# Ledger of designs, part 14: peptides against a protein of PDB entry 8OXM

Target 1, 371 residues: chain A of PDB entry 8OXM
Amino acid sequence: FKAEFRLAGGVNLPKIIDCVGSDGKERRQLVKGRDDLRQDAVMQQVFQMCNTLLQRNTETRKRKLTICTYKVVPLSQRSGVLEWCTGTVPIGEFLVNNEDGAHKRYRPNDFSAFQCQKKMMEVQKKSFEEKYEVFMDVCQNFQPVFRYFCMEKFLDPAIWFEKRLAYTRSVATSSIVGYILGLGDRHVQNILINEQSAELVHIDLGVAFEQGKILPTPETVPFRLTRDIVDGMGITGVEGVFRRCCEKTMEVMRNSQETLLTIVEVLLYDPLFDWTMNPLKALYLQQRPEDETELHPTLNADDQECKRNLSDIDQSFNKVAERVLMRLQEKLKGVEEGTVLSVGGQVNLLIQQAIDPKNLSRLFPGWKAWV

## One batch from the design tools (peptide; aimed at target 1 D185 T217 F364)

Design b1_p11_2 (made by RFdiffusion4)
Pose (drawn by RFdiffusion4):
Parts: structure tokens; sequence; C-alpha cells
Structure b1_p11_2 (pose): chain A 334 residues (1-279, 317-371), chain P 11 residues (1-11)
């Protein structure tokens, strides 16, 4: 074990440690004290199940739809450990860096990130109309730059297109799974982009199962489909590879709702922390019902096809009306 | 707790 440890930031102050194994290769681990990783363990297990199901299905096997997973080992009710992701860089560190940010480097005439943050802080005390107007003004003077990422990392057109296609597929699959699982904490620091595979990885998973509505600022989108992600998917945007991959993933999930429910039914017997406090779990049953409704496409008794559900999700995600009400720290304009 | 989560997003 290494004698030094680093802080990753945050109120809970997670600890970062390095361990040297028998082969001598250093491996980085993140011990997260005062936090319950049992929910993250369930998220990783269902991620692995979805990846296996996508691999089993011939339609998705050819498309090489995979979910990037990292091992999470719970150690107690209020603590645990997880595998650190190596070879990845934060999206916000690449895009909106104060020093060498992509938006500043490419578009110096556009508004800086500090100006946008100041406007968002000044407008949170305003009404809906002023928030919508400021958001539209900010979007008018802030063009997406993320499409140049692979252009600056993969000079060879074949490798560049391969990495772009893998990025698009990974974004579609991750967005579908996050909508199904109700993942809401999807700001720039919770998503890491690989410098080689260019596949997005979700690292935080701190809140899910429709917890953004509980937060003071509700989460009006099922997944992050901001202008930068859409521009980085290519000229075709959401139409094309993203839509088809979303449809395929939704079909696979409809075909495997039995396995998904079997995986998620680990609750109701060993409830995790933050639940059943202050004295057939209530909120567990409620989230199981919600997940079943999402999987069956019933909702309030209405039937919805896979294509219609995908189109509705795209419309909700790219709607500026929903993006205006989001938390300013979520960086909806970014 | 909810306020702390949103405060971390501002960081």
Amino acid sequence: FKAEFRLAGGVNLPKIIDCVGSDGKERRQLVKGRDDLRQDAVMQQVFQMCNTLLQRNTETRKRKLTICTYKVVPLSQRSGVLEWCTGTVPIGEFLVNNEDGAHKRYRPNDFSAFQCQKKMMEVQKKSFEEKYEVFMDVCQNFQPVFRYFCMEKFLDPAIWFEKRLAYTRSVATSSIVGYILGLGDRHVQNILINEQSAELVHIDLGVAFEQGKILPTPETVPFRLTRDIVDGMGITGVEGVFRRCCEKTMEVMRNSQETLLTIVEVLLYDPLFDWTMNPFNKVAERVLMRLQEKLKGVEEGTVLSVGGQVNLLIQQAIDPKNLSRLFPGWKAWV
Amino acid sequence: AAEEVEAERLA
C-alpha cells in the first residue's frame, strides 16, 4: 500500500489510495467514507447485466453496444470502495476549463464560462420568463465546440470515424440505461471521456431512481443530451445512429424486463441507508413500480412504442424549456 | 442533504 493519499473534493471527502500488487502495477482505488455504495453496487450489477444482454442479442452484438463498468465493492452500510477510472478526462475540464478550455480556445469572442455562471446566479432569483430569456441569450452566444474533440485527437479519418461512432453508441446506450434507472446527477464532472476509446463513463452515480425531483431544483430531463453532446455526435445529430441505437436498446430492455426485474428485486429485504429511517419497503416498492412502468411502457395506462418512446425522450431532452429550469451548476448550456 | 448535493454542483 502507498503511504500517501489524495482528496477528491466534496463535503464527504472521499479518499484516493494506490495499491501495488504482485505484478508491481499500481492500481488506484477510491474509498468513499460516510456514503452508501450499495446502490452503486446495484447500479454496477445492472450495468453488467445490460451489457451481457446486449452482447447476447444478435442485433446489438454487431453494433458492439457496450456499457463501461467499474468494480464497486461495498464494505459496510456507510462505507465502501470503488475502482478508479484510468485514462479518462472530465468533460468539463476539456470544454469549460478556465485556462485552456475548448470554448475559449476556439471561440474567444463567445461568452466565457464565468460570465454564464454569473448570469445564472443572477437569474435564479428571477421568474420563468427571465430565466428562459437569459438561457436563450446564453445559447445564442455559446456555440458547441465538443465536435472538435476527436478532430484534435484522431488525425486519421478512419480512426476518427471509428471513435466518433463508438462515442455515439456509448452515449445512446448510457442515456437509455440512465433513463430506465432514473439517473439525474449528470453534470460535467460525473462523466469521464476516454482518451483512447472515446466512450463516456459514468462515475458518480450518487443519486438515481428519480431522485432529482426530490432535490430543490427538479431534474426535467431523463439524460444529458446538451448541445455539445449532439454536435459531437456528428452533423446528423440525434437522428441516425443515436436514434437507432436507442431503439435497439429499448427493444432489448423490453425483451429482458424479466431479467431486469430479477436484478433490481434485491431490495425489500436489505434496505440501504437513508431509507426506512425516523420510525415491503415503501420507497423501494415505489421505485420498483416506476421501473416496471418504464420498462413496460405503460406509465398512466398509455401504450407507447419503442420509436415513440425514443422520440419523446429526445424531445424532452433537447427542449430548451426543460433545460431552463435545470440547476445552474448542471451546466445545461454546456 | 439535498442542499449539499446541489452545493457540490456549484463547486

Design b1_p11_2_s1 (made by RFdiffusion4, then SolubleMPNN; from b1_p11_2, 9 letters changed)
Fold by OpenDDE base, seed 5:
Structure b1_p11_2_s1 (fold): chain B 371 residues (1-371), chain A 11 residues (1-11)
Amino acid sequence: as target 1 above (371 residues)
Amino acid sequence: SGLEILQGMLS
């Protein structure tokens, strides 16, 4: 290990450390403190399984449909080491960095990222109708620019076209796999893009199995398919390559129902895997940047004898786990809102839900649904 | 562990 470390941005101040392996290769590692990396480790293994299923199918293998994975080594319930995703950038850093973000560079007359966030925070406690109206005004004055990522990074037209296809396939695969697993908290800092492959890397997998729906501001979309995400696909948007790759991914997931259910069942009942949303985690995920100052709650852990009988906690846990498994089985059967859909019908419904400005306007402002 | 079962299903 080198004696020097860098701070990565974010509330938990993760440390970037450089390690020289026994092979003489330098490897960057991210050390997270105060975070339970067991969820990330487990979800990475589920993604590796999904990749194995996608590689066994001829149609998904020919399309190179994969979800990007990274190594996670949990050291404790509150610490671990992540493989640093070398050559990746958060999509939020590329799009909405205050100094050099693509929105500022390509749309200097649009609203700033700060103005958009402010407008949406002002209506956060308002009606769904008021949120929708302000969201539409923000969207009109904050036009997508993510097409410029591939144009900046890939100057050769043939390479540019190939990388735009790689991006579109990566979005499709991660969107469908993420939906099946109920992956939440897909804000613009939790999605990295590889500057060489144009593939997405999803990080911070602590909101899974639809636990985003029980947040104080519930998640209303199945995956991130915002205007910039769509703009990165080019002129066809969600049509053609994206839709076909979603359908082929969904077909493999549905045809692998027994395997997926068995794996998720084992994980949900693993006493070492805490996937349930707790109130403190829910508050942390939807805290305002302004509220960071006062919440040193001296959690005097002492006094609340919540003698909730261990039996009532276990019964409540089992009922939540059973509900998660039931909902996973429904998704894998194509059951949406009590109706059995074809693969194409299910994928179409998910796309429509993900791009619906009514659903997007209801998200927590920190999710940045206008990006 | 769920991890060991996952590894066994991936092998």
Scores: peptide ipSAE 0.012, ipTM 0.585, DockQ to the pose 0.024
OpenDDE base, seeds 1, 2, 3, 4: peptide ipSAE 0.005, 0.007, 0.007, 0.000; ipTM 0.432, 0.446, 0.451, 0.340

Design b1_p11_2_s2 (made by RFdiffusion4, then SolubleMPNN; from b1_p11_2, 7 letters changed)
Fold by OpenDDE base, seed 2:
Structure b1_p11_2_s2 (fold): chain B 371 residues (1-371), chain A 11 residues (1-11)
Amino acid sequence: as target 1 above (371 residues)
Amino acid sequence: MGEAILAEMLS
C-alpha cells in the first residue's frame, strides 16, 4: 500500500488507497469503515450469476445485457475493501451535486437542486395529495438533462449512438435484475455511470429483498426510472430498446427460476448474511443529511444486544425468509398483485409503476425522485 | 507498513 490515502466524500468518509500488486500494477481501492460489506459481496455474486444466465441465452448475449460488477472484500462485520470503479461518476454528481451540475449548466432558469429538495422536505410529513402537487410543481420547474451526458462524453455521432444504446441496455438489465432481487435505496449517489462505456454500476447494495418497503418511508417504485434516467435513453424513452431489453432480461430470469430460487435460498439462510432491515439502519438510511458535507458524528450506537430469545428470533427470521422466497417465486412466475402476467405484461406494469408520479412523489426526499 | 495503515484505517 502507498503511505498516503485520500478521503472520498460522503457520511462514512471512505478512504481511497493506492496499492501495488505483486504484478507491479497500481490499483486504487476504497476502504469503508463502519459499513458491513458482506451484503455487497453477496449481491455481487448474485449479479455474476445473473450475468452467467444472460450470457448463456442467445438473445440477451446478442444484446450484450449485463449488470456491471465490482470486487468486494469484506474484512469484518464493519469494514472492507471495494474495487475502485475507475472512470465512473455518480449520476447525482453529474446531474445535481456540483456547482457545475448538468441541471445548472443546461437549465439555469429551472429550480436549483436545493430548491427542489427543500420543497419536497417541506411536504415530507404531509398528505399524499400535497406531496403529489408539490412533486408536479418541482417536475415542471426542473426539466431532465441526462441526455447531455452522452453528448458531452461522445462527440462522434456513431459512438454517441452506440453508447446511448449501451446505457439503455444497462438501465434495462439492472432494473429487471434489481427488481427480481428487490434491490432498494436506488438514490442518485448509489448509481454510478461509466464515462467510457455509458454503463451503470450499482453500488451500496445494503437494501435488498424488498427491505426498502419496510423503511419509515416505504419505497413505492420497483426500480429507478425517473425523468433523467429516461432522458438518457433519448427520444424513444422507455419504448423500443429499453422495453425489449427489459422483456429479454425478464424472460431469462423467469426461465432460470429454479437456479435463482436455490441461490437466494442458500443466501437467505446463511447466518453470515444479515439481509434483514434493522431499525437503526432504517433510521440511518432516511435521516441522511441533505448535504454530504455535514460531518454528523456517527453516534457509536453501542451494540445493545437485545438478547431476544434465540427461538423467537429464529422463528421470526425464518418467516421473513419464507415470505421473501415466496415473493421471489411470484415475481419469477409473473405474479403481480395476485394476477399472472406475461413477460410483456409484467414489464409493462413495472415500467408504469416506476414512472408513475404518484409513486415517485411518495418516496423519501433524499431519494430525489424528481431527478 | 501496509497492515499498520489498514489497521489504522479500520480503527
Scores: peptide ipSAE 0.008, ipTM 0.446, DockQ to the pose 0.033
OpenDDE base, seeds 1, 3, 4, 5: peptide ipSAE 0.005, 0.000, 0.000, 0.000; ipTM 0.439, 0.427, 0.435, 0.411; seed 4 fails the geometry check

Design b1_p11_2_s3 (made by RFdiffusion4, then SolubleMPNN; from b1_p11_2, 8 letters changed)
Fold by OpenDDE base, seed 2:
Structure b1_p11_2_s3 (fold): chain B 371 residues (1-371), chain A 11 residues (1-11)
Amino acid sequence: as target 1 above (371 residues)
Amino acid sequence: KGEKILEELLS
């Protein structure tokens, strides 16, 4: 370890440390305090298993379909070490940084990211109709710019085209794998892009197994497929490469049903793996200081350990775990809304749900669905 | 040494 550390910013003030390995290589690591990294570690193992399934299939292997993974070493229930994703940037930092974000650079006459946030916060407690109208106004005055990421980073046209394909494949693979696992909290800071590969790295995996649906503002999309995410794919958008990569990923997941169910069952009943949503976690996810203009007083959340009887907790846990497994089985059978769909039908439904402005307008404003 | 630095970083 070097004697110096840097702060990465954010509420938990994670510390960036440089470590020299036994191989003499310097590696940057992120030390998080106050965060339970066990969920991230478990989800990375599940992603590695999904990658193994994708590599076994000839069609997904030829397309290089993979979900990017990072190393997680949990040290305690509230601390751990993450591999620093060197050469990655949060998509939010590239797109909506206050100083030099791509929206400000390429669309200086559009609404600012702050104006968009403010407009959506003003309607947060309003009807779905009012949210939709304001979301459409925001979208009209905040046009996508993520196509410029690959154009800025890859000046050679052949490299640019290959990297745009790598991006599109990464979005497709992570979207379908994320949907199968019920991955939530896919805001613009929880998705990194690799500046060399154009592949996405999903971080902060603390919302899984559709637990985003039980948030105070429930998640209404299966994955992040917002206008900027689509714009990064280029002129074809969700059609062609993206759709085909989603279908081929979904085909591998559905054909691996028994393996995926067995693995998820073991994880859901692992007493060391807390995947359940709790009220404090829900508050933390939807009361971010970056989104609050108004100082609501910090309610001291110390005292209400509701000592529910251990038996009632265990029975409630088992019922939630069973429901998660049933829903996972439905997804892997292509059962959506009580109807059995083909792989193409299921992927089409998921794409339509993810791009629907009505679904996007209902998300928590901190998710930044207009980006 | 590494563990002690991690403890100091986590404190």
Scores: peptide ipSAE 0.013, ipTM 0.403, DockQ to the pose 0.032
OpenDDE base, seeds 1, 3, 4, 5: peptide ipSAE 0.009, 0.012, 0.009, 0.011; ipTM 0.390, 0.395, 0.389, 0.404

Design b1_p11_2_s4 (made by RFdiffusion4, then SolubleMPNN; from b1_p11_2, 7 letters changed)
Fold by OpenDDE base, seed 2:
Structure b1_p11_2_s4 (fold): chain B 371 residues (1-371), chain A 11 residues (1-11)
Amino acid sequence: as target 1 above (371 residues)
Amino acid sequence: MGEAILAELLQ
């Protein structure tokens, strides 16, 4: 290891280190303290399996449908090392950075990112009707700009077109696989974009198996398909390439039901894999300060293991695992709201749910649903 | 050496 480290931004101040391998190659790594990377490591293995399934299918292989993965090495229950995603930027950093965000650069007369957040925070405890009205006002005065990412990074028109297709395919693949796995907390800092490939890298996989639905403010969308995410696809939006890539991904997932269920079952019953939402984690996820720059002291959650009877914990855990497996099986059968849908019908429902401003307006303000 | 740096980085 080099003797110097850098701090990455964010609440947990992860340390960026450079390591020289036995091969003489320098490798940048992210060291996280006070974070359980076991869930990230497990979810990366599931994504690698999904990539193997997608690569075996001729239609998804021809479309180069893949989820970007990174290496995770958990070291303890509160620490680990991540592969540094070199040449990536958080979509939030590109879009809503306070100094030079794309919204400020391209839409200087729109509401600032701070004004949008403040307006949505003011209505956080209000009715769904009041949240919807303010969300629509915010959306009217904060117009999407993510089309400019590919325009800034790729000056050649043929490259620009290819990269916009790579982006659209990456959004489609990650959206459908993320939905099947019940991946939550898809805020703008948990989604990186590669500046060379235009592919997405999903990070912080600590909300999975629909555990986002049991948050104090429940998640109401199957995946992030906000106005900026759609704007990055260009003029066709969710139609054409995105929809077809979602359908082809869903087809492979549904046709791989037995494999997916078997692997998720093994993971859900692994005593080393805590995927359940605890109240402290739920509070931490939805008490994020308005500014990601404010160093809130991490409350040392002293492990007051409330000794609930081991038998009642195990029975409650097993019942949650069974419900997760049943819901996963329903998704893989195309069962939505008690109805069996075709692949096209299921994908259409999920797209409509993800873009519905009524669903988006109900999300936690820290999710930034207007972006 | 690497483990000691890692331990110091995890504090």
Scores: peptide ipSAE 0.021, ipTM 0.534, DockQ to the pose 0.033
OpenDDE base, seeds 1, 3, 4, 5: peptide ipSAE 0.019, 0.019, 0.018, 0.018; ipTM 0.543, 0.548, 0.528, 0.501

Design b1_p11_3 (made by RFdiffusion4)
Pose (drawn by RFdiffusion4):
Structure b1_p11_3 (pose): chain A 334 residues (1-279, 317-371), chain P 11 residues (1-11)
Amino acid sequence: FKAEFRLAGGVNLPKIIDCVGSDGKERRQLVKGRDDLRQDAVMQQVFQMCNTLLQRNTETRKRKLTICTYKVVPLSQRSGVLEWCTGTVPIGEFLVNNEDGAHKRYRPNDFSAFQCQKKMMEVQKKSFEEKYEVFMDVCQNFQPVFRYFCMEKFLDPAIWFEKRLAYTRSVATSSIVGYILGLGDRHVQNILINEQSAELVHIDLGVAFEQGKILPTPETVPFRLTRDIVDGMGITGVEGVFRRCCEKTMEVMRNSQETLLTIVEVLLYDPLFDWTMNPFNKVAERVLMRLQEKLKGVEEGTVLSVGGQVNLLIQQAIDPKNLSRLFPGWKAWV
Amino acid sequence: VEEEVKVYGTL
């Protein structure tokens, strides 16, 4: 074990450690004290199950739809450890870096990230109309730059297109799975982009199962489909590869709702922390019902096709009305 | 507010 450890930041102060194995290769681990990773363990298990199901299905096997997973090992009710992701860079560090940010490098005339943060802070005390107007003004003077990422990393057109296609597929699959699992904490620091495979990886998974509505600022979107992601998917935008991949993933999930419910039914016997406190779990049953409704496409008794559900999710995600009410720190304009 | 700071950090 290495004698030094680093802090990753945050109120809980997670610890980063390096271990040298028998082969001598250093491996980085993240021990997360005062937090419960049992929910993250369930998230990783359902991620692996979805990846296996996508691999089994011939329709998705050809499309090579995969979910990037990292091992999470719970150690106690209030602690655990997880595998650190190597070879990845944060999206916000690439895009909105103060020093060498992509938006500053490409569009110096556009508004800086500090100006946008100041406007968002000043407008949080305003009403809906002023928030919508400021958001539209910010979007008018802030054009997406993320489309140049592979352009700056993959000079060869074949490799560039391969990486862009893998990025688009990974974004579609991750967005579909996050909507199904109700993942809400999807700001720039929770998503890491690989420098080689260009596949997005979700690292935080801190809150899910429709927890953003509980937060003071509700999460009005099921997944992150901001202007930067859509522009980076290509000229075609959400139409094309993203829509088809979303439909295929939704079909696979409808075909495997039995396996998904079997995986998620680990609850109701060993409830995790933050639940059943302050004295057939209530919230566990509620989230199981919600997941079942999402999977069956019933909701309030209404039937919805896979294509219609995908179109509705796209409309909700790209709607500026929903983006205006989001948390300013979520970086909806970014 | 405190929960948002834990999730999103300070502005």

Design b1_p11_3_s1 (made by RFdiffusion4, then SolubleMPNN; from b1_p11_3, 8 letters changed)
Fold by OpenDDE base, seed 1:
Structure b1_p11_3_s1 (fold): chain B 371 residues (1-371), chain A 11 residues (1-11)
Amino acid sequence: as target 1 above (371 residues)
Amino acid sequence: DDLLKAVFGEL
C-alpha cells in the first residue's frame, strides 16, 4: 500500500488508498469505516450470477447484456474495502454539478437544479395533484441533456453510436435485474457512468428487495428511468434497443427462476445478512443532504437495545423473507397486480410505470426524479 | 499493519 490516503468526502469520510499488486499494477481502493458493506457484497454476487445467466443465453450474449460489478470485501460489520470504479463519474455530477453540470452548460436559461429541488421540496407534504403540477412545471423548465454525455466523450460518429448502444443496453440490463432484485429508484450520485464504455455502475446497494416501498416517502417506480436517463439513449428513447434488451433480459431471468429463487433464498435466510429496512435507516435515507453519495445510515450500536423478544423478531423476519421470496417468484412468473403477463407485457408495464410523471412526482424530492 | 490500523482504527 502507498503511505498516503485521500478522503472521498461524505459523513463517513471514506479513505481512498492506492496499492501496488504483485503484478506491478496500481489499484485504487475505497476504505469505508462505520458502514456495513455486506449488502453491497451480496448484491454484487447476485449480479455476477445474473451476468453468468446472461452470458449463457445466445441472444443476451450477442447483445453483450451485462450488469457492471465491482469488488467488495467486507472486513467487519462496520468496515470494508471497495474497488474504486476508476474512469467513472456519478451521473448526478455530470448532469447537475453547480459549476459545470451539463444542464447549466446546455440549458443556461432553464431552472437551476437548486430551483427545481426547492420547488419540489415546497410541495413534499402536499397532495399528489399539487406534486404532479409542480413536477410538470419543473420538467417543462428543466429539459433533459444527458444525450451530450456520449457527444462530449465520443467524437467519432461510429464510436459515438456504439457507445450510445452500450449505454442503452446497460440501462436495460440494470433496470430489469434491479427490478427483479427490488432495487427500486436510484439516487443520481449512486449511478456511475464509465467515461470509456458508457456503461452504468450501480453503487451503494443498501435498498433491495423492494425495501424502498417502506420508506417514509415510498418508491413508486420499478427502476430509475427518468427523462435524462431516457435522453442518453437518443431519439428512440425507450423504444427499439432499450425495450428489446429489457425483454431479452427479462426472458433470461424468468427462464432462470429456480436458480434465482434458490440463490436469493440462501441470502435472505443468512443470519449474517440484515437486508431489512429499520426505521432509523429509513429516516436517515430521506433526511441526508444532497451531496452525500452514501445512502447507508450506520445504526449507532446503542439503538440495538430494543429487547423485543428474540422469538418475535425471528418470526417477523421469517415472515418478511417469505413475502420477499413470494414477490420475487411472482415477478419471475410475470405476475403483476394479480395478472400473468407475457415478457413483452410485463416489460411494457414496468417501462410505463417508470416513466409515468404521476409516479415520478411522488418520489422523494432528494432523489431528483426530474433529472 | 500500522497503515491498516490508521485506516480502519481499532477493529
Scores: peptide ipSAE 0.000, ipTM 0.410, DockQ to the pose 0.030
OpenDDE base, seeds 2, 3, 4, 5: peptide ipSAE 0.000, 0.000, 0.000, 0.000; ipTM 0.440, 0.429, 0.430, 0.411

Design b1_p11_3_s2 (made by RFdiffusion4, then SolubleMPNN; from b1_p11_3, 7 letters changed)
Fold by OpenDDE base, seed 1:
Structure b1_p11_3_s2 (fold): chain B 371 residues (1-371), chain A 11 residues (1-11)
Amino acid sequence: as target 1 above (371 residues)
Amino acid sequence: DEALKRVFGDL
């Protein structure tokens, strides 16, 4: 290791360290304290398995369908080392969180990101109708610009087209795998884009197995497919390449049901892996001010010795794990709202749910569903 | 690595 470290900023002050490998290559690593990286590590293992399934299938392999992964080494319940995602930027930084954000540069007469957020926070406790009306006003005055990411980074038209396809494939793969694993919506800071590959890297996987539905403001979308996410795909949006890549990913996941269930079952019953949402974690995920580019710590509840009989805790946990496995099995059978759908029908339903402005208007304003 | 131990001892 190098003798010096840098701070990444934020409340937990994660330390950036540079390491020289035995191969002579420098590798940047992020050292986190006061954070439980076990959930991130587990989800990366599941993503690696999903990638193995996608590489075995000829149709998904030809399309290069993969979910991007990074190395996570948990060292304790409150510390670990992450691979630094070199050459990535948060989509939120590119779009809205910089003085040179793409919305400010390309749409200087639109609402600012702050104005959009303020309008949506003012209606946070209002009716669904009032939320929808304000969300539509925000959307009308805040037009998508994420198409410009590939245009800025890739000046050659053939490279630009290839990278836009790589982006669209990455969104499709991560959306379907994320839906199966119940990752839900993703904060714009927790989606990185690689500046060379145009592929997405999902970081901070502290919400999984549909636990976003039990947040104080519950998730209403199966994955993030907001207007900027769609704009990055170009003129066809969710049609053509994206839809076909979702269908081919879903086909592989459904055909791998037994393997997926067995692996998730082992993880859900691992006594070292707490994936359940606790009230403190739920509050933290929906109370932080926007400017923290921080991975939301998986707040382990401090051991509040609620002396609930260990038996009642274990029985409650097992019943939650069983419900998660049942819902995972339903998804992999194509069961949505008690109806068995084809791969195309299921993918269509998920896309419609994810782009519905009524669903988007109900999301937590801090997650910026208008971006 | 002693550098990691120092980084983690200060966490």
Scores: peptide ipSAE 0.000, ipTM 0.354, DockQ to the pose 0.031
OpenDDE base, seeds 2, 3, 4, 5: peptide ipSAE 0.000, 0.000, 0.000, 0.000; ipTM 0.389, 0.391, 0.377, 0.387

Design b1_p11_3_s3 (made by RFdiffusion4, then SolubleMPNN; from b1_p11_3, 6 letters changed)
Fold by OpenDDE base, seed 4:
Structure b1_p11_3_s3 (fold): chain B 371 residues (1-371), chain A 11 residues (1-11)
Amino acid sequence: as target 1 above (371 residues)
Amino acid sequence: DELLKRVYGPL
């Protein structure tokens, strides 16, 4: 390891370190503290298995459908080492950086990201109707700009076209696999884009198995397919390449039902893998700026061993795991709202749910569903 | 329990 480190931005102040391997190659790594990387590591393993399934199928292999993965090495329950995704940028940094975000550069007369957030926070406790109206006003005055990412990075028209296709395929693959695994909506800082490949890298996989639906503000979309995500696909949007890549990914997932169920079952019953949503994690994921002042975590972990009968906790946990497995089986059968759908019907429903401004307006404002 | 039934369906 080099003696020098850099801070990555963010609340947890992750450390960027450079390591020289036994091969003489320098490798940048991110050291996170106060973060449980076990879920990230497990989800990266599941993504690698999904990639193996996608590579075995001729139609998905021809389309190069893959989920970008990174190396995760958990060191403890609160620390680990991540591969630094060199040559990636958070889509949120590109889009809504305070100084020089693409929205400010290309749409200087639109609402600022701060104005949008403020408007949506003001209605956070209001009716769904009021949220929808304000969300539509925000969307009208905050037009998508993510098309400019590929235009800025890829000046050659043939390369630009190829990279826009790579982006669209990456969104499709990650959206469908993310739906199957119940990753839900993804905060714009937790989606990286590779500046060379235009592929997405999903980081901070702290919500899985639809646990986003049990948050104080429940998730209402199967995956992130916001207006900027769609704008990056270019003029065809969700039609054509995206839809076909979703369908081909869903076909492989549905045809791999037994394998996926067996793998997820092993993970759900792994006593070292806490995938369940806890109240502290829920508060952290949906913190309000107003609540930051009083939560000094007096980590007086008073070890009040609440001797909750181990039997009642285990029975409750097993019932949750069984429900997750049943819902996963339903998804892999194409069962949506009690109806069996074709792959095309299921993918269509998921796309419609993900782009519905009524669903988007109900999301937690901190996750910026207008971006 | 009711939340889990709404999220994951009936057991």
Scores: peptide ipSAE 0.031, ipTM 0.642, DockQ to the pose 0.036
OpenDDE base, seeds 1, 2, 3, 5: peptide ipSAE 0.000, 0.005, 0.028, 0.026; ipTM 0.328, 0.386, 0.661, 0.645

